# Designs tried in a protein design run: peptides against a protein of PDB entry 4AID. Part 73

Target 1, 242 residues: chain A of PDB entry 4AID
Amino acid sequence: FDIKRKTIEWGGKTLVLETGRIARQADGAVLATMGETVVLATAVFAKSQKPGQDFFPLTVNYQEKTFAAGKIPGGFFKREGRPSEKETLVSRLIDRPIRPLFVKGFKNEVQVVVTVLQHDLENDPDILGMVAASAALCLSGAPFMGPIGAARVGWVDGAYVLNPTLDEMKESKMDLVVAGTADAVMMVESEIQELSEEIVLGGVNFAHQQMQAVIDAIIDLAEHAAKEPFAFEPEDTDAIKA

## One batch from the design tools (peptide; made by RFdiffusion4, then SolubleMPNN)

Design b2_p15_3_s3 (from b2_p15_3, 7 letters changed)
Fold by OpenDDE base, seed 3:
Structure b2_p15_3_s3 (fold): chain B 242 residues (1-242), chain A 15 residues (1-15)
Amino acid sequence: as target 1 above (242 residues)
Amino acid sequence: STAEESEEPITYREP
């Protein structure tokens, strides 16, 4: 099996992006690891548009399966059924920055599934899930103008902290999640306790700077492991204005 | 902290 792996040091933790071992039936599949937290992202896209499809049918599904619940606080047997509040929130955090990056006019079904395989109780799988989803899309051959990076920023003892642990987050005055491309911030989600706008803006800039190493790692993985780009010609919408 | 790009080369493992 052709297994390709990229490893980087990121915020004092090892980030591993791996492809080619599992989920080979997907268009893209990435196993991402940070600490002992492990996620599998898969991207699948339809090779044709459905007749009468008027919107871009992107579905993002983040899942924390019950087998990971031995390490997930509050190990409620999630009934096979409705996503939890956390799963719904993280699915939206992944969806928001990636949706605008698909080529305009692409209306083939795209499904991104992120599955938490292991949780270490220190590293939240949400940021790792965002990174893994980005990488899986870049490997898929879908007309996705990524990668995105993502980062969480805390504010602890008057300093920015990249991807704070769940314990460090209890002392943090900031929960700032940022996602973006190399060139642009695409999404900000923030919970802030009594901080100046200057500190918050500095946190966004810090996140965007720190995610570049992740973007570069996804690009490097894609250069070696991406499928051939799906032949998609956007309808020349400028020709209809003549 | 200088992020030393530890260019750990993409390790290809043929199993």
Scores: peptide ipSAE 0.006, ipTM 0.392, DockQ to the pose 0.064
Fold by OpenDDE base, seed 2:
Structure b2_p15_3_s3 (fold): chain B 242 residues (1-242), chain A 15 residues (1-15)
Amino acid sequence: as target 1 above (242 residues)
Amino acid sequence: STAEESEEPITYREP
Protein backbone atom coordinates (compact mmCIF):
# COMPACT_ATOMS: atom_id res chain seq x y z
CA PHE B 1 0.00 0.00 0.00
CA ASP B 2 1.30 3.43 -0.84
CA ILE B 3 0.68 5.07 2.53
CA LYS B 4 1.37 8.76 2.71
CA ARG B 5 1.37 10.50 6.06
CA LYS B 6 1.72 14.12 7.09
CA THR B 7 2.32 14.88 10.76
CA ILE B 8 2.29 18.33 12.32
CA GLU B 9 2.26 19.72 15.81
CA TRP B 10 -0.92 21.74 16.13
CA GLY B 11 -1.96 23.54 19.28
CA GLY B 12 0.37 21.37 21.35
CA LYS B 13 -1.11 18.16 19.87
CA THR B 14 0.09 15.89 17.11
CA LEU B 15 -2.16 15.96 14.06
CA VAL B 16 -1.66 13.08 11.65
CA LEU B 17 -3.19 12.95 8.18
CA GLU B 18 -2.80 9.57 6.51
CA THR B 19 -3.93 8.24 3.15
CA GLY B 20 -3.52 4.95 1.27
CA ARG B 21 -4.23 2.44 4.08
CA ILE B 22 -8.03 2.34 4.16
CA ALA B 23 -11.03 3.08 1.92
CA ARG B 24 -9.04 2.94 -1.36
CA GLN B 25 -12.25 2.57 -3.33
CA ALA B 26 -13.14 6.17 -2.43
CA ASP B 27 -11.99 9.03 -4.62
CA GLY B 28 -10.30 10.49 -1.54
CA ALA B 29 -9.79 8.93 1.86
CA VAL B 30 -7.98 10.32 4.88
CA LEU B 31 -7.41 8.82 8.27
CA ALA B 32 -6.91 11.73 10.64
CA THR B 33 -5.67 11.42 14.20
CA MET B 34 -5.34 13.95 16.99
CA GLY B 35 -4.39 12.49 20.32
CA GLU B 36 -6.24 9.19 20.38
CA THR B 37 -9.25 10.56 18.48
CA VAL B 38 -9.35 9.00 15.02
CA VAL B 39 -11.64 9.80 12.11
CA LEU B 40 -11.91 8.43 8.60
CA ALA B 41 -13.06 10.87 5.96
CA THR B 42 -14.03 9.60 2.53
CA ALA B 43 -14.97 11.62 -0.50
CA VAL B 44 -16.73 10.05 -3.47
CA PHE B 45 -18.02 11.88 -6.49
CA ALA B 46 -19.97 10.81 -9.54
CA LYS B 47 -18.14 11.01 -12.86
CA SER B 48 -21.28 12.30 -14.58
CA GLN B 49 -24.19 14.55 -13.78
CA LYS B 50 -27.64 13.00 -13.49
CA PRO B 51 -30.03 14.11 -16.23
CA GLY B 52 -32.12 17.03 -15.01
CA GLN B 53 -29.92 17.70 -11.95
CA ASP B 54 -30.68 21.32 -11.08
CA PHE B 55 -28.80 21.70 -7.77
CA PHE B 56 -25.38 20.64 -6.51
CA PRO B 57 -25.99 17.25 -4.82
CA LEU B 58 -23.47 17.41 -1.98
CA THR B 59 -24.15 15.12 0.95
CA VAL B 60 -22.07 15.29 4.11
CA ASN B 61 -22.51 12.60 6.74
CA TYR B 62 -20.66 12.72 10.02
CA GLN B 63 -21.07 9.48 11.95
CA GLU B 64 -19.93 8.37 15.37
CA LYS B 65 -20.09 4.58 15.04
CA THR B 66 -21.06 2.38 17.97
CA PHE B 67 -17.57 0.85 18.18
CA ALA B 68 -16.21 4.31 18.97
CA ALA B 69 -19.23 5.02 21.18
CA GLY B 70 -17.79 2.95 24.01
CA LYS B 71 -15.50 5.94 24.52
CA ILE B 72 -17.99 8.62 23.39
CA PRO B 73 -19.85 10.28 26.29
CA GLY B 74 -23.51 9.25 26.05
CA GLY B 75 -22.78 7.08 22.98
CA PHE B 76 -24.12 3.81 24.44
CA PHE B 77 -27.12 3.31 22.16
CA LYS B 78 -27.48 4.95 18.83
CA ARG B 79 -30.95 4.05 17.75
CA GLU B 80 -30.43 2.64 14.29
CA GLY B 81 -31.39 4.97 11.50
CA ARG B 82 -31.42 8.53 12.91
CA PRO B 83 -28.38 10.77 13.27
CA SER B 84 -27.84 12.17 16.72
CA GLU B 85 -28.08 15.89 17.28
CA LYS B 86 -24.27 16.02 17.36
CA GLU B 87 -23.97 14.07 14.11
CA THR B 88 -26.46 16.38 12.44
CA LEU B 89 -24.67 19.48 13.73
CA VAL B 90 -21.19 18.31 12.77
CA SER B 91 -22.41 17.21 9.33
CA ARG B 92 -23.60 20.81 8.84
CA LEU B 93 -20.34 22.24 10.23
CA ILE B 94 -18.47 20.26 7.57
CA ASP B 95 -20.99 21.02 4.79
CA ARG B 96 -21.18 24.80 5.29
CA PRO B 97 -17.55 25.73 4.52
CA ILE B 98 -16.95 23.15 1.76
CA ARG B 99 -20.14 23.63 -0.29
CA PRO B 100 -19.18 27.10 -1.63
CA LEU B 101 -15.73 25.87 -2.68
CA PHE B 102 -16.92 23.49 -5.39
CA VAL B 103 -16.53 24.81 -8.91
CA LYS B 104 -19.67 26.59 -10.03
CA GLY B 105 -21.76 24.45 -12.35
CA PHE B 106 -20.46 21.16 -10.94
CA LYS B 107 -23.61 19.13 -10.28
CA ASN B 108 -22.20 15.64 -10.03
CA GLU B 109 -23.16 13.83 -6.84
CA VAL B 110 -20.58 14.27 -4.08
CA GLN B 111 -20.66 12.29 -0.88
CA VAL B 112 -18.43 13.10 2.06
CA VAL B 113 -18.55 10.64 4.92
CA VAL B 114 -16.70 11.25 8.16
CA THR B 115 -16.64 8.31 10.52
CA VAL B 116 -15.36 8.55 14.06
CA LEU B 117 -13.30 5.42 14.60
CA GLN B 118 -11.93 6.27 18.02
CA HIS B 119 -12.54 8.95 20.62
CA ASP B 120 -10.08 9.79 23.41
CA LEU B 121 -12.57 11.87 25.45
CA GLU B 122 -10.22 14.85 25.15
CA ASN B 123 -10.12 15.76 21.47
CA ASP B 124 -13.50 16.37 19.88
CA PRO B 125 -13.78 14.57 16.52
CA ASP B 126 -15.73 17.46 14.94
CA ILE B 127 -12.72 19.68 14.16
CA LEU B 128 -10.73 16.61 13.19
CA GLY B 129 -13.62 15.55 10.97
CA MET B 130 -13.66 18.95 9.24
CA VAL B 131 -9.92 18.73 8.60
CA ALA B 132 -10.16 15.14 7.40
CA ALA B 133 -13.08 15.93 5.07
CA SER B 134 -11.12 18.82 3.57
CA ALA B 135 -8.10 16.60 3.06
CA ALA B 136 -10.18 13.78 1.54
CA LEU B 137 -11.74 16.21 -0.94
CA CYS B 138 -8.33 17.63 -1.89
CA LEU B 139 -7.08 14.08 -2.54
CA SER B 140 -10.17 13.04 -4.51
CA GLY B 141 -9.65 14.93 -7.75
CA ALA B 142 -13.09 16.54 -7.35
CA PRO B 143 -13.32 20.17 -8.52
CA PHE B 144 -12.99 21.44 -4.96
CA MET B 145 -11.21 24.75 -4.39
CA GLY B 146 -9.98 23.83 -0.93
CA PRO B 147 -8.43 23.01 1.33
CA ILE B 148 -10.28 24.36 4.28
CA GLY B 149 -8.79 24.40 7.71
CA ALA B 150 -10.83 24.35 10.87
CA ALA B 151 -10.20 25.23 14.48
CA ARG B 152 -12.04 25.47 17.76
CA VAL B 153 -11.11 28.38 19.99
CA GLY B 154 -11.80 28.55 23.67
CA TRP B 155 -11.39 31.41 26.10
CA VAL B 156 -9.91 30.07 29.31
CA ASP B 157 -8.43 32.20 32.09
CA GLY B 158 -8.38 35.28 29.87
CA ALA B 159 -6.55 33.61 26.95
CA TYR B 160 -7.38 32.00 23.63
CA VAL B 161 -6.94 28.24 23.58
CA LEU B 162 -6.66 26.36 20.30
CA ASN B 163 -8.77 23.18 20.20
CA PRO B 164 -9.42 23.00 23.94
CA THR B 165 -9.97 19.56 25.36
CA LEU B 166 -13.48 18.58 26.39
CA ASP B 167 -12.41 19.25 29.97
CA GLU B 168 -10.89 22.65 29.14
CA MET B 169 -14.12 23.51 27.31
CA LYS B 170 -16.00 23.24 30.62
CA GLU B 171 -13.93 26.19 31.85
CA SER B 172 -14.16 28.03 28.52
CA LYS B 173 -16.30 31.12 28.06
CA MET B 174 -16.20 30.56 24.30
CA ASP B 175 -16.92 27.69 21.98
CA LEU B 176 -15.88 29.18 18.66
CA VAL B 177 -15.62 26.93 15.62
CA VAL B 178 -14.07 28.55 12.57
CA ALA B 179 -13.47 27.13 9.13
CA GLY B 180 -11.73 28.85 6.27
CA THR B 181 -9.35 28.76 3.36
CA ALA B 182 -5.87 30.21 3.41
CA ASP B 183 -7.35 33.55 2.36
CA ALA B 184 -10.82 33.67 3.91
CA VAL B 185 -13.01 32.71 6.81
CA MET B 186 -15.84 30.62 5.36
CA MET B 187 -17.78 29.73 8.48
CA VAL B 188 -18.10 30.79 12.09
CA GLU B 189 -20.19 29.02 14.67
CA SER B 190 -20.04 30.28 18.24
CA GLU B 191 -21.43 29.86 21.69
CA ILE B 192 -20.26 32.71 23.90
CA GLN B 193 -20.62 33.52 27.58
CA GLU B 194 -20.38 37.21 28.44
CA LEU B 195 -17.46 38.09 26.14
CA SER B 196 -16.88 41.30 24.24
CA GLU B 197 -17.17 41.40 20.46
CA GLU B 198 -13.47 42.31 20.42
CA ILE B 199 -12.55 39.04 22.13
CA VAL B 200 -14.81 37.09 19.75
CA LEU B 201 -13.34 38.75 16.66
CA GLY B 202 -9.89 38.15 18.07
CA GLY B 203 -10.87 34.49 18.44
CA VAL B 204 -11.91 34.29 14.78
CA ASN B 205 -8.61 35.81 13.74
CA PHE B 206 -6.72 33.48 16.07
CA ALA B 207 -8.54 30.46 14.62
CA HIS B 208 -7.85 31.56 11.06
CA GLN B 209 -4.17 32.06 11.83
CA GLN B 210 -3.87 28.73 13.62
CA MET B 211 -5.58 26.76 10.84
CA GLN B 212 -2.95 27.79 8.27
CA ALA B 213 -0.66 24.99 9.42
CA VAL B 214 -3.45 22.51 8.80
CA ILE B 215 -4.14 23.98 5.37
CA ASP B 216 -0.45 23.74 4.51
CA ALA B 217 -0.36 20.15 5.78
CA ILE B 218 -3.33 19.23 3.56
CA ILE B 219 -1.69 20.91 0.56
CA ASP B 220 1.54 19.04 1.17
CA LEU B 221 -0.36 15.75 1.49
CA ALA B 222 -2.32 16.51 -1.68
CA GLU B 223 0.81 17.38 -3.67
CA HIS B 224 2.07 13.88 -2.96
CA ALA B 225 -1.14 11.85 -2.80
CA ALA B 226 -3.94 13.55 -4.75
CA LYS B 227 -5.51 11.83 -7.71
CA GLU B 228 -5.41 13.49 -11.07
CA PRO B 229 -7.95 16.30 -11.19
CA PHE B 230 -11.26 15.25 -12.66
CA ALA B 231 -11.59 16.82 -16.07
CA PHE B 232 -14.51 19.13 -15.47
CA GLU B 233 -15.17 22.07 -17.68
CA PRO B 234 -17.96 24.17 -16.26
CA GLU B 235 -20.55 24.79 -18.91
CA ASP B 236 -19.95 28.36 -19.89
CA THR B 237 -23.14 29.67 -18.31
CA ASP B 238 -21.88 33.14 -19.14
CA ALA B 239 -22.41 32.28 -22.83
CA ILE B 240 -26.17 32.18 -22.11
CA LYS B 241 -26.04 35.78 -20.85
CA ALA B 242 -24.81 37.02 -24.16
CA SER A 1 4.98 32.91 20.21
CA THR A 2 5.05 31.38 16.77
CA ALA A 3 4.97 27.77 17.74
CA GLU A 4 7.63 26.40 15.44
CA GLU A 5 5.42 23.77 13.93
CA SER A 6 7.78 20.90 13.46
CA GLU A 7 6.45 19.78 10.12
CA GLU A 8 7.46 16.19 9.87
CA PRO A 9 8.10 15.33 6.23
CA ILE A 10 5.58 13.16 4.46
CA THR A 11 6.53 9.58 5.11
CA TYR A 12 5.93 7.04 2.40
CA ARG A 13 5.39 3.45 3.40
CA GLU A 14 5.26 0.78 0.81
CA PRO A 15 3.23 -2.22 1.93
Scores: peptide ipSAE 0.009, ipTM 0.422, DockQ to the pose 0.062
Fold by OpenDDE base, seed 5:
Structure b2_p15_3_s3 (fold): chain B 242 residues (1-242), chain A 15 residues (1-15)
Amino acid sequence: as target 1 above (242 residues)
Amino acid sequence: STAEESEEPITYREP
């Protein structure tokens, strides 16, 4: 097994990005760990466009599957039901920043799946899932102009907190999720309790600055483990408007 | 009374 691992300290926590152990059948696959929260992101893309495909068919699916490997005393089997509200929300949080970063004219089917494998009840798997999805896409060879980073910012005791724990979030006046590239903020989602626009904008800037270490970690992992880029030449759609 | 689904931590142990 050619296992590649990148480890960084991020917000006072160890972030681990690993590839090559599991899901090797995917185009890209990343096991991401922060604390004891563990997610698997997989990226798969079709090597051809479907006939008559008019739009970019990106699907993002975030899943909090209860692996009942242990009798967790009280663990209800989440039945094969509709995605939870959280799963639906996080799937959109991942989709929003990555969708515009695909090469224009690429209309091959792309599927990103993020599966929560472990949850420590401190580190929310959403941010970790965004990071893992970005990394999996960068490893896949898909025509994706990433990486993206992501960060959550809290406002606790009059200070910004990077990726606050679920307990710190109870004291936070801000839940600010930011995703971006090295150069740009791509997505902001925020729940704010009576904070000034200045504090919120400062939080976006703080998030964008703090996610650079994650972007750099994904780049370093991709340099060592990415597949060859898929040969995609966008058809000059401007030639059909003559 | 909507049952609060207590999200119990999923522990992945490799077998």
Scores: peptide ipSAE 0.000, ipTM 0.374, DockQ to the pose 0.043
Fold by OpenDDE base, seed 1:
Structure b2_p15_3_s3 (fold): chain B 242 residues (1-242), chain A 15 residues (1-15)
Amino acid sequence: as target 1 above (242 residues)
Amino acid sequence: STAEESEEPITYREP
């Protein structure tokens, strides 16, 4: 197997992005690990547009499978076939920042699937899932203008904490999830307890700064492992209005 | 304290 692996230290944890071992039938596939939390992201895209497709058909599906349920709190009663509230939320957190980054006019079907393979009970697989989805898209050859990075920021003992553990989050006055490109913040989601706007804005800036190492790691992996870019010419919609 | 991000080089593993 031609396995390509990028490893970085990120927030005092080892982040690993790996491709070439699993899901080789996908356009892009990344196994991402942080601590002992492990996710598989796959990206698949159609090579043609469906007749009469008027919108961009992106589907994002985050899944915590039953085999990981022995390590996932509440996993014992996953009714087969319906996403949990968490799975629905995280699917949206992944969708929101990536959707705008597809080339305008691209209306081929795109499916991103993020599967939690292991949970360590310290590192939430949502951030790791966002990173892995970004990496899988960058490897796929889809007309995606990523990568995105993502980070969670906590506020513990009067300081910002990058990707706090689930235990540190119990003491945190902030749950701030940020996603962005090298140049821009694309998404902010926040739950805040009695913090100033200055602290929150500082948290967004901290997240955006800290995600650059992840963006660079995805770029480096893509330079070595990406498929050839899919040849897509956007229909010049401006030429029809003349 | 500059966290020296030790960028580990991409490791290639042949099968």
Scores: peptide ipSAE 0.007, ipTM 0.413, DockQ to the pose 0.061

Design b2_p15_3_s4 (from b2_p15_3, 5 letters changed)
Fold by OpenDDE base, seed 1:
Structure b2_p15_3_s4 (fold): chain B 242 residues (1-242), chain A 15 residues (1-15)
Amino acid sequence: as target 1 above (242 residues)
Amino acid sequence: SKAVESKEPVTYRTP
């Protein structure tokens, strides 16, 4: 197999981004691993716009499949059909930062699917899923102006912690999820317990700094493994303001 | 501040 892999140390954990092993029929496909948590992100986009399409049809689907159900906390027999509250939330966490990064006027259908293949019970698949989705889009050839990085920041024992474990998060006064590009923060979600605004803002900055290594890793993977960019010419909508 | 020494990321290709 022409397997391309990028490995970095990130927050004291090994992050692996791999492409070429599975889901080769997708436009982009990335296996991302952190600890023993493993996700597959796939990106597929239509090569034409549907007739009468007036909005950008992006769908993001995060799924914690039943193979991990013996290892997913609260892994009651999910009936195969409806996303859980977590799956719905994480799908939105992935959607929000990536949606504005598509080239203006692109209205071809885009589907991003993130599947949790393995869960280690320490590393939450949500951040890993955001990273993997970003990487899969960058590999796809879609007119996506990423990558995004993502990070979770905790506040434990008076310090910022990058991607705290599920056990460390029990002691954390902050659950801060940040996503952004190299240059900009695109999304912040936060649950805060009795912390100053200064600490929270410092957490956003810390997250944005720490995600740069992930952004660089996605860029390096894409330089070696990306498909040719899809030839898309945005309709010059300025010409219709006559 | 534990500077997480990001070891230089290694990219490799496998057949």
Scores: peptide ipSAE 0.014, ipTM 0.414, DockQ to the pose 0.051; fails the geometry check
Fold by OpenDDE base, seed 4:
Structure b2_p15_3_s4 (fold): chain B 242 residues (1-242), chain A 15 residues (1-15)
Amino acid sequence: as target 1 above (242 residues)
Amino acid sequence: SKAVESKEPVTYRTP
């Protein structure tokens, strides 16, 4: 098996991005690990547009499987079939930053699936899922203008904390999720407890700085394992509206 | 306030 792996130290934790062992039938597939939290991201895209397709059909599905649910805090036995509120929210967190990075005019169906395989009760799989989804898309050959990085930022004892543990988050006055490219912040989601705008903006900057190592790790993995880019020429639809 | 110039999304097209 041609297994490619990138390992980095990130926020005092080992982040591992692996491809080539699992889900080889996908266009891109990444097994991401941080601590003992493990997610599988897969990206699949259609090689043609459906007739009459007028919008970009991107579907993002984050899912916590029942075998992992016995270890997930608040893991109610998720009835198979309907996403939980958490799964819906995390699916949106992944969708929001990646959607605008597809080449304009690309209207082939894209499906991103993030599956939580293991949860360590310390590292939330949402950030890891965002990273894994980005990596899977970069490996897929889809016309995706990534990678994105992602980070959670806490505010604990008057300092920014990168990807706080679930226990550290109990003491955090901030739950700030940021996603972005190397050059730009694409998404901010935040829950803030009585913090100044200056601290929040500083948190966004901190997140964007800290995610660069992840972006670089995805690029390095893609250099070694990406599929050939899908040949897509956007139809010059802007010429018809003039 | 330095305007974050909207750099075009860097297509890391792996060569």
Scores: peptide ipSAE 0.005, ipTM 0.391, DockQ to the pose 0.022
Fold by OpenDDE base, seed 3:
Structure b2_p15_3_s4 (fold): chain B 242 residues (1-242), chain A 15 residues (1-15)
Amino acid sequence: as target 1 above (242 residues)
Amino acid sequence: SKAVESKEPVTYRTP
């Protein structure tokens, strides 16, 4: 089996992106690790549009499996069936920046599944899940104009902190999640305590700068491991301007 | 700017 791995130093932590070992039935599959937090992202897309499909049918599902619950704070046996509040929120955080990056007119079903396999109690799997989902889509051959990067930014002792630990976040005056392409910020989500707009905007810029290394790592992985691009001709939108 | 040492992608062929 051809296993391809990219490793970078990111915010003083090792980020690993791996493909080719697991979930080979998916169009794209990435095992992502930061610290001892591990996620599996899979991307699957339909090779045809359903008759009468009028919208882009993207589904994103972030899951924290019960086998990881021994390392997940709050240890409730999640009943098989309903997403937790966290799983719902993180699924939206992944969905928001990726949805606009699909080629216009593409209406084939796309399913992204992110599964937390391990949690270290320091590194939140949400950012790692965003990165892994981006990488899985770039490997899939789907008409996705990624990659996206993602970062969390804290504000601790008058400085920006990239991907603060869960303990550092208790002292942080900012929880800023940013996702974007190499060229553009696509999504900002923030909780802020008594900080100036200048500090927040500086945090967005800091996040966007720091995620470039992740974007480059996904590109490098894709150059080696991506499937052939799915043959999709966008509907000629120039014909509607006549 | 801490130099991000990009380690080359390691391709493992498992038999």
Scores: peptide ipSAE 0.000, ipTM 0.352, DockQ to the pose 0.077
Fold by OpenDDE base, seed 5:
Structure b2_p15_3_s4 (fold): chain B 242 residues (1-242), chain A 15 residues (1-15)
Amino acid sequence: as target 1 above (242 residues)
Amino acid sequence: SKAVESKEPVTYRTP
């Protein structure tokens, strides 16, 4: 197997992006690890448009399916049930920044699936899932104008904290999730407790700065492991308005 | 100070 791995130090934690071992049937697949939290992102896209497809059919599914039958206190068999509120929210957090980065006119079906494989109960898999999804898309050959990076910013003891642990987040006055490209912020989601707009805007800038290392890591991985770009020429939509 | 017991990482197995 041609396994490619990129490792960086990010916010005092080791981020690992790996491809080539798992889910090789996908167009792109990335195993991402931070601490002992592990996610698998897969990107699959149709090689043709469906007849009569009028919109871009992007589907993003984030999943925290626990199959650990033995050691989760209160681990009810979540049967194939409705997505949890968290799964629905994180699926949207991934969808929002990536959707506008597809080449205009591309209407082939795209499916991004992020599966939590391990959770250390310190590092939330949502940010890791966003990063992994971005990386998987960049590897896929889909006409995706990424990568995106993502970061969570906390406000603890009067300072910004990059990707606070779940325990640090209990002391945080801010839960700020930012996603963006190298050049632009694409998405902001925030829960804030009595903080000034200045602190929040500073948090967005801090997040955007700190995610550049992740963007660079995805680019480096893609240079070594991306598939050939899918040959897509957008139809000149200006010709249809005449 | 409640000792946050070091919860062992939860491994999710995909079927």
Scores: peptide ipSAE 0.005, ipTM 0.406, DockQ to the pose 0.084

Design b2_p15_4_s1 (from b2_p15_4, 10 letters changed)
Fold by OpenDDE base, seed 4:
Structure b2_p15_4_s1 (fold): chain B 242 residues (1-242), chain A 15 residues (1-15)
Amino acid sequence: as target 1 above (242 residues)
Amino acid sequence: MVNEAIREWLAKQLA
């Protein structure tokens, strides 16, 4: 086993990104841990485009497995079936920031699967899933212009809190999820209770600053563990305007 | 080697 691991302190918690132990048949696979919450992200991409493929066929599937369900808040033993509302929402949260970062003209099938393996009841696996998905894509060799980072920002006692625990979130006036690259914010999702626009914008900036350490950690992992980039030449889309 | 975006990012950080 060629196991590569990056560990950082992030928001007062240990973030671990690991590859090489599990799901080695995927193009990219990352086991991510924050506290005792554990997710597995896998990225798989087709090596050719389907004939007549008109759109980019990206599928993101976030799933909470039944073996973890006994530790997931409100997680009943979900039978294999239709995604829950949470699983659907988190799948979209992961999809939104990554979709625009694929090289224009790339229309090979891409499947990202994020599986919650363990939940500590403190750290929500959604942010960890976003980070893990980004890392798995960066390792895969797919023409993905990541990494992205992600962060949740709370507002507790007049201060920003990075990745608040589920208990800290009860006192938070903000649930702000941000995803971005090193250079840009790609996605904002927010639930806000009576906060000024200034505080919210400050929260976006805070999130973007705090996710840089995660971006750097993904880069460091990818330097050591990434597959060779898939040879893809984007179609010169300026030639289609003729 | 990492993907092109990571290479460009590294190039910006090493500059």
Scores: peptide ipSAE 0.010, ipTM 0.425, DockQ to the pose 0.173
Fold by OpenDDE base, seed 3:
Structure b2_p15_4_s1 (fold): chain B 242 residues (1-242), chain A 15 residues (1-15)
Amino acid sequence: as target 1 above (242 residues)
Amino acid sequence: MVNEAIREWLAKQLA
């Protein structure tokens, strides 16, 4: 077993990114841990385009399995077969920042699956799922121009808090989720209670600064564990317009 | 590195 692991301190918590233990049949697979919250991200991509494929067929599925439901507040009996509102929302939060980072013209099917394996009741799996999905894509060999980092920012007692706990979030005047590359913010989602634009923009900047350590951790993991790049030549669409 | 080759390729295409 060639197991690669990266560990960093991030927002006063230990973030662990691990590959090579499980889901070896995937193109990329990352086990991510923060506190006692654990997620598995897998990335799989088709090695050919389907005939007549006109759009980029990316599917992102975030799933909280029923075995974690004993530790998920409000884990009412998931009827088999439909994503919860939370699973649908988090799937979109992961999709939004990664979708534009695929090489233009790549239309092979890509499937990202994030599975919550454990929940500690303090660390929300959504941010961890975003990080794990980014890492899994970077390991996969898919033509993905990541990594992305992600962070949640709270505003508690007049200060920014990186990845507040579920209990700290009850006292927070801000729920700000940011995702981005090293150089750019790709996605912002925010719920805000009576805060100035200056505080919110400062929160976006704070998030983007704090996610750099995660981006660097994914890069370091990929240097040691990424598959060879999939040979993809984008069709020179500029040569057809001449 | 996948990202470096893609970054170098993009840098050559955007230059």
Scores: peptide ipSAE 0.007, ipTM 0.418, DockQ to the pose 0.167
Fold by OpenDDE base, seed 2:
Structure b2_p15_4_s1 (fold): chain B 242 residues (1-242), chain A 15 residues (1-15)
Amino acid sequence: as target 1 above (242 residues)
Amino acid sequence: MVNEAIREWLAKQLA
């Protein structure tokens, strides 16, 4: 087993990104841990385009498995077959920032699966899942122009809080989820209680600053563990305008 | 080898 691990302190919590132990059959696989919350992200991509494929077939599935559900707030025995509202929402939160970062013209099937393996009741698996998915894609060799970082920002007692716990979030006047590259904010999702635009914009900036450590950690992991880039040359779609 | 974004990032960090 060639296990590579990156560990950082992030918002007063230990973030661990690990590859090489689990899901080695995937193109990329990352076991991510924050506190005692654990997620497995896998990225798989087809090595050829399907005949007649006209759109980019990216599928992102966030899953909170029943074995983790006993530790998930409100985790009822999920009936097999329908994603919960949370699973649907988090799948979109992961999809939104990563979809634009695939090389234009790449139409091979890509499947990202994030599975919650453990939940500590403090650290939400959504942010961790976003980070893990980004890392798994960066390791995969897919033509993905990541990494993406992600952060949740709260506003508690007149200050920004990075990745507030589920308990701190009850006191927060802001639930701000941001995803971005090193250079750009790609996605913002926000629930806000009577805060100024200035505070919200400051929260986006705070998130983007704080996610740089995660981006750097993914890059460092990828330097040591990424597969060879898939040989993909985008068809020069500008040549059709001649 | 890393993906192109990581290569570009490395190039920026090593410059």
Scores: peptide ipSAE 0.006, ipTM 0.411, DockQ to the pose 0.171
Fold by OpenDDE base, seed 5:
Structure b2_p15_4_s1 (fold): chain B 242 residues (1-242), chain A 15 residues (1-15)
Amino acid sequence: as target 1 above (242 residues)
Amino acid sequence: MVNEAIREWLAKQLA
């Protein structure tokens, strides 16, 4: 197996991005690990557009499988067949920053699936899932203008904390999730307890700065393991306005 | 809920 791995220190934790061991039938597949939390992201895209396709058919599914339910908080109450509230929210957190980064006019089906394989009860798999999805898309050959990075920022004891643990988050006055490219912030979600706008904006900047190491790690992985770019020429949509 | 200033800052980063 041609296994490629990138390892970085990120927020005082080891982040591992691995490809080539599992899900090789996908266009892109990344196993991401932070602490003992493990996610698998897969990206698959259709090689043709469906007749009459008028919108970009991107589907993002984050899932925490039942075999991990004994290690995932609240996992015992997952009714088979419907995404939990968390799974629905995290699927949207991944979708929002990646959707605008596809080449305009690309209307082939794209499916991103993020599966939580293990949860350590310290590191939330949402941020790791965002990073893994970004990496899987960059490896896929899809016309995706990523990578994105992602970070969670807490505010604990009057300081920013990168990717706080679930225990540190109990003391945090901020839950700030940021996703972005090297150049731009693409998405912010925030839950804030009585903090100034200055602290929140500083948190967004802190997140964007701290995610650059992840972006660089995805680029390095893609340089060594990406598939050839899918040959896509956007149809000249300006010819229909005449 | 993203504050208006965060939205304005994001809009400047996306422009």
Scores: peptide ipSAE 0.015, ipTM 0.537, DockQ to the pose 0.027

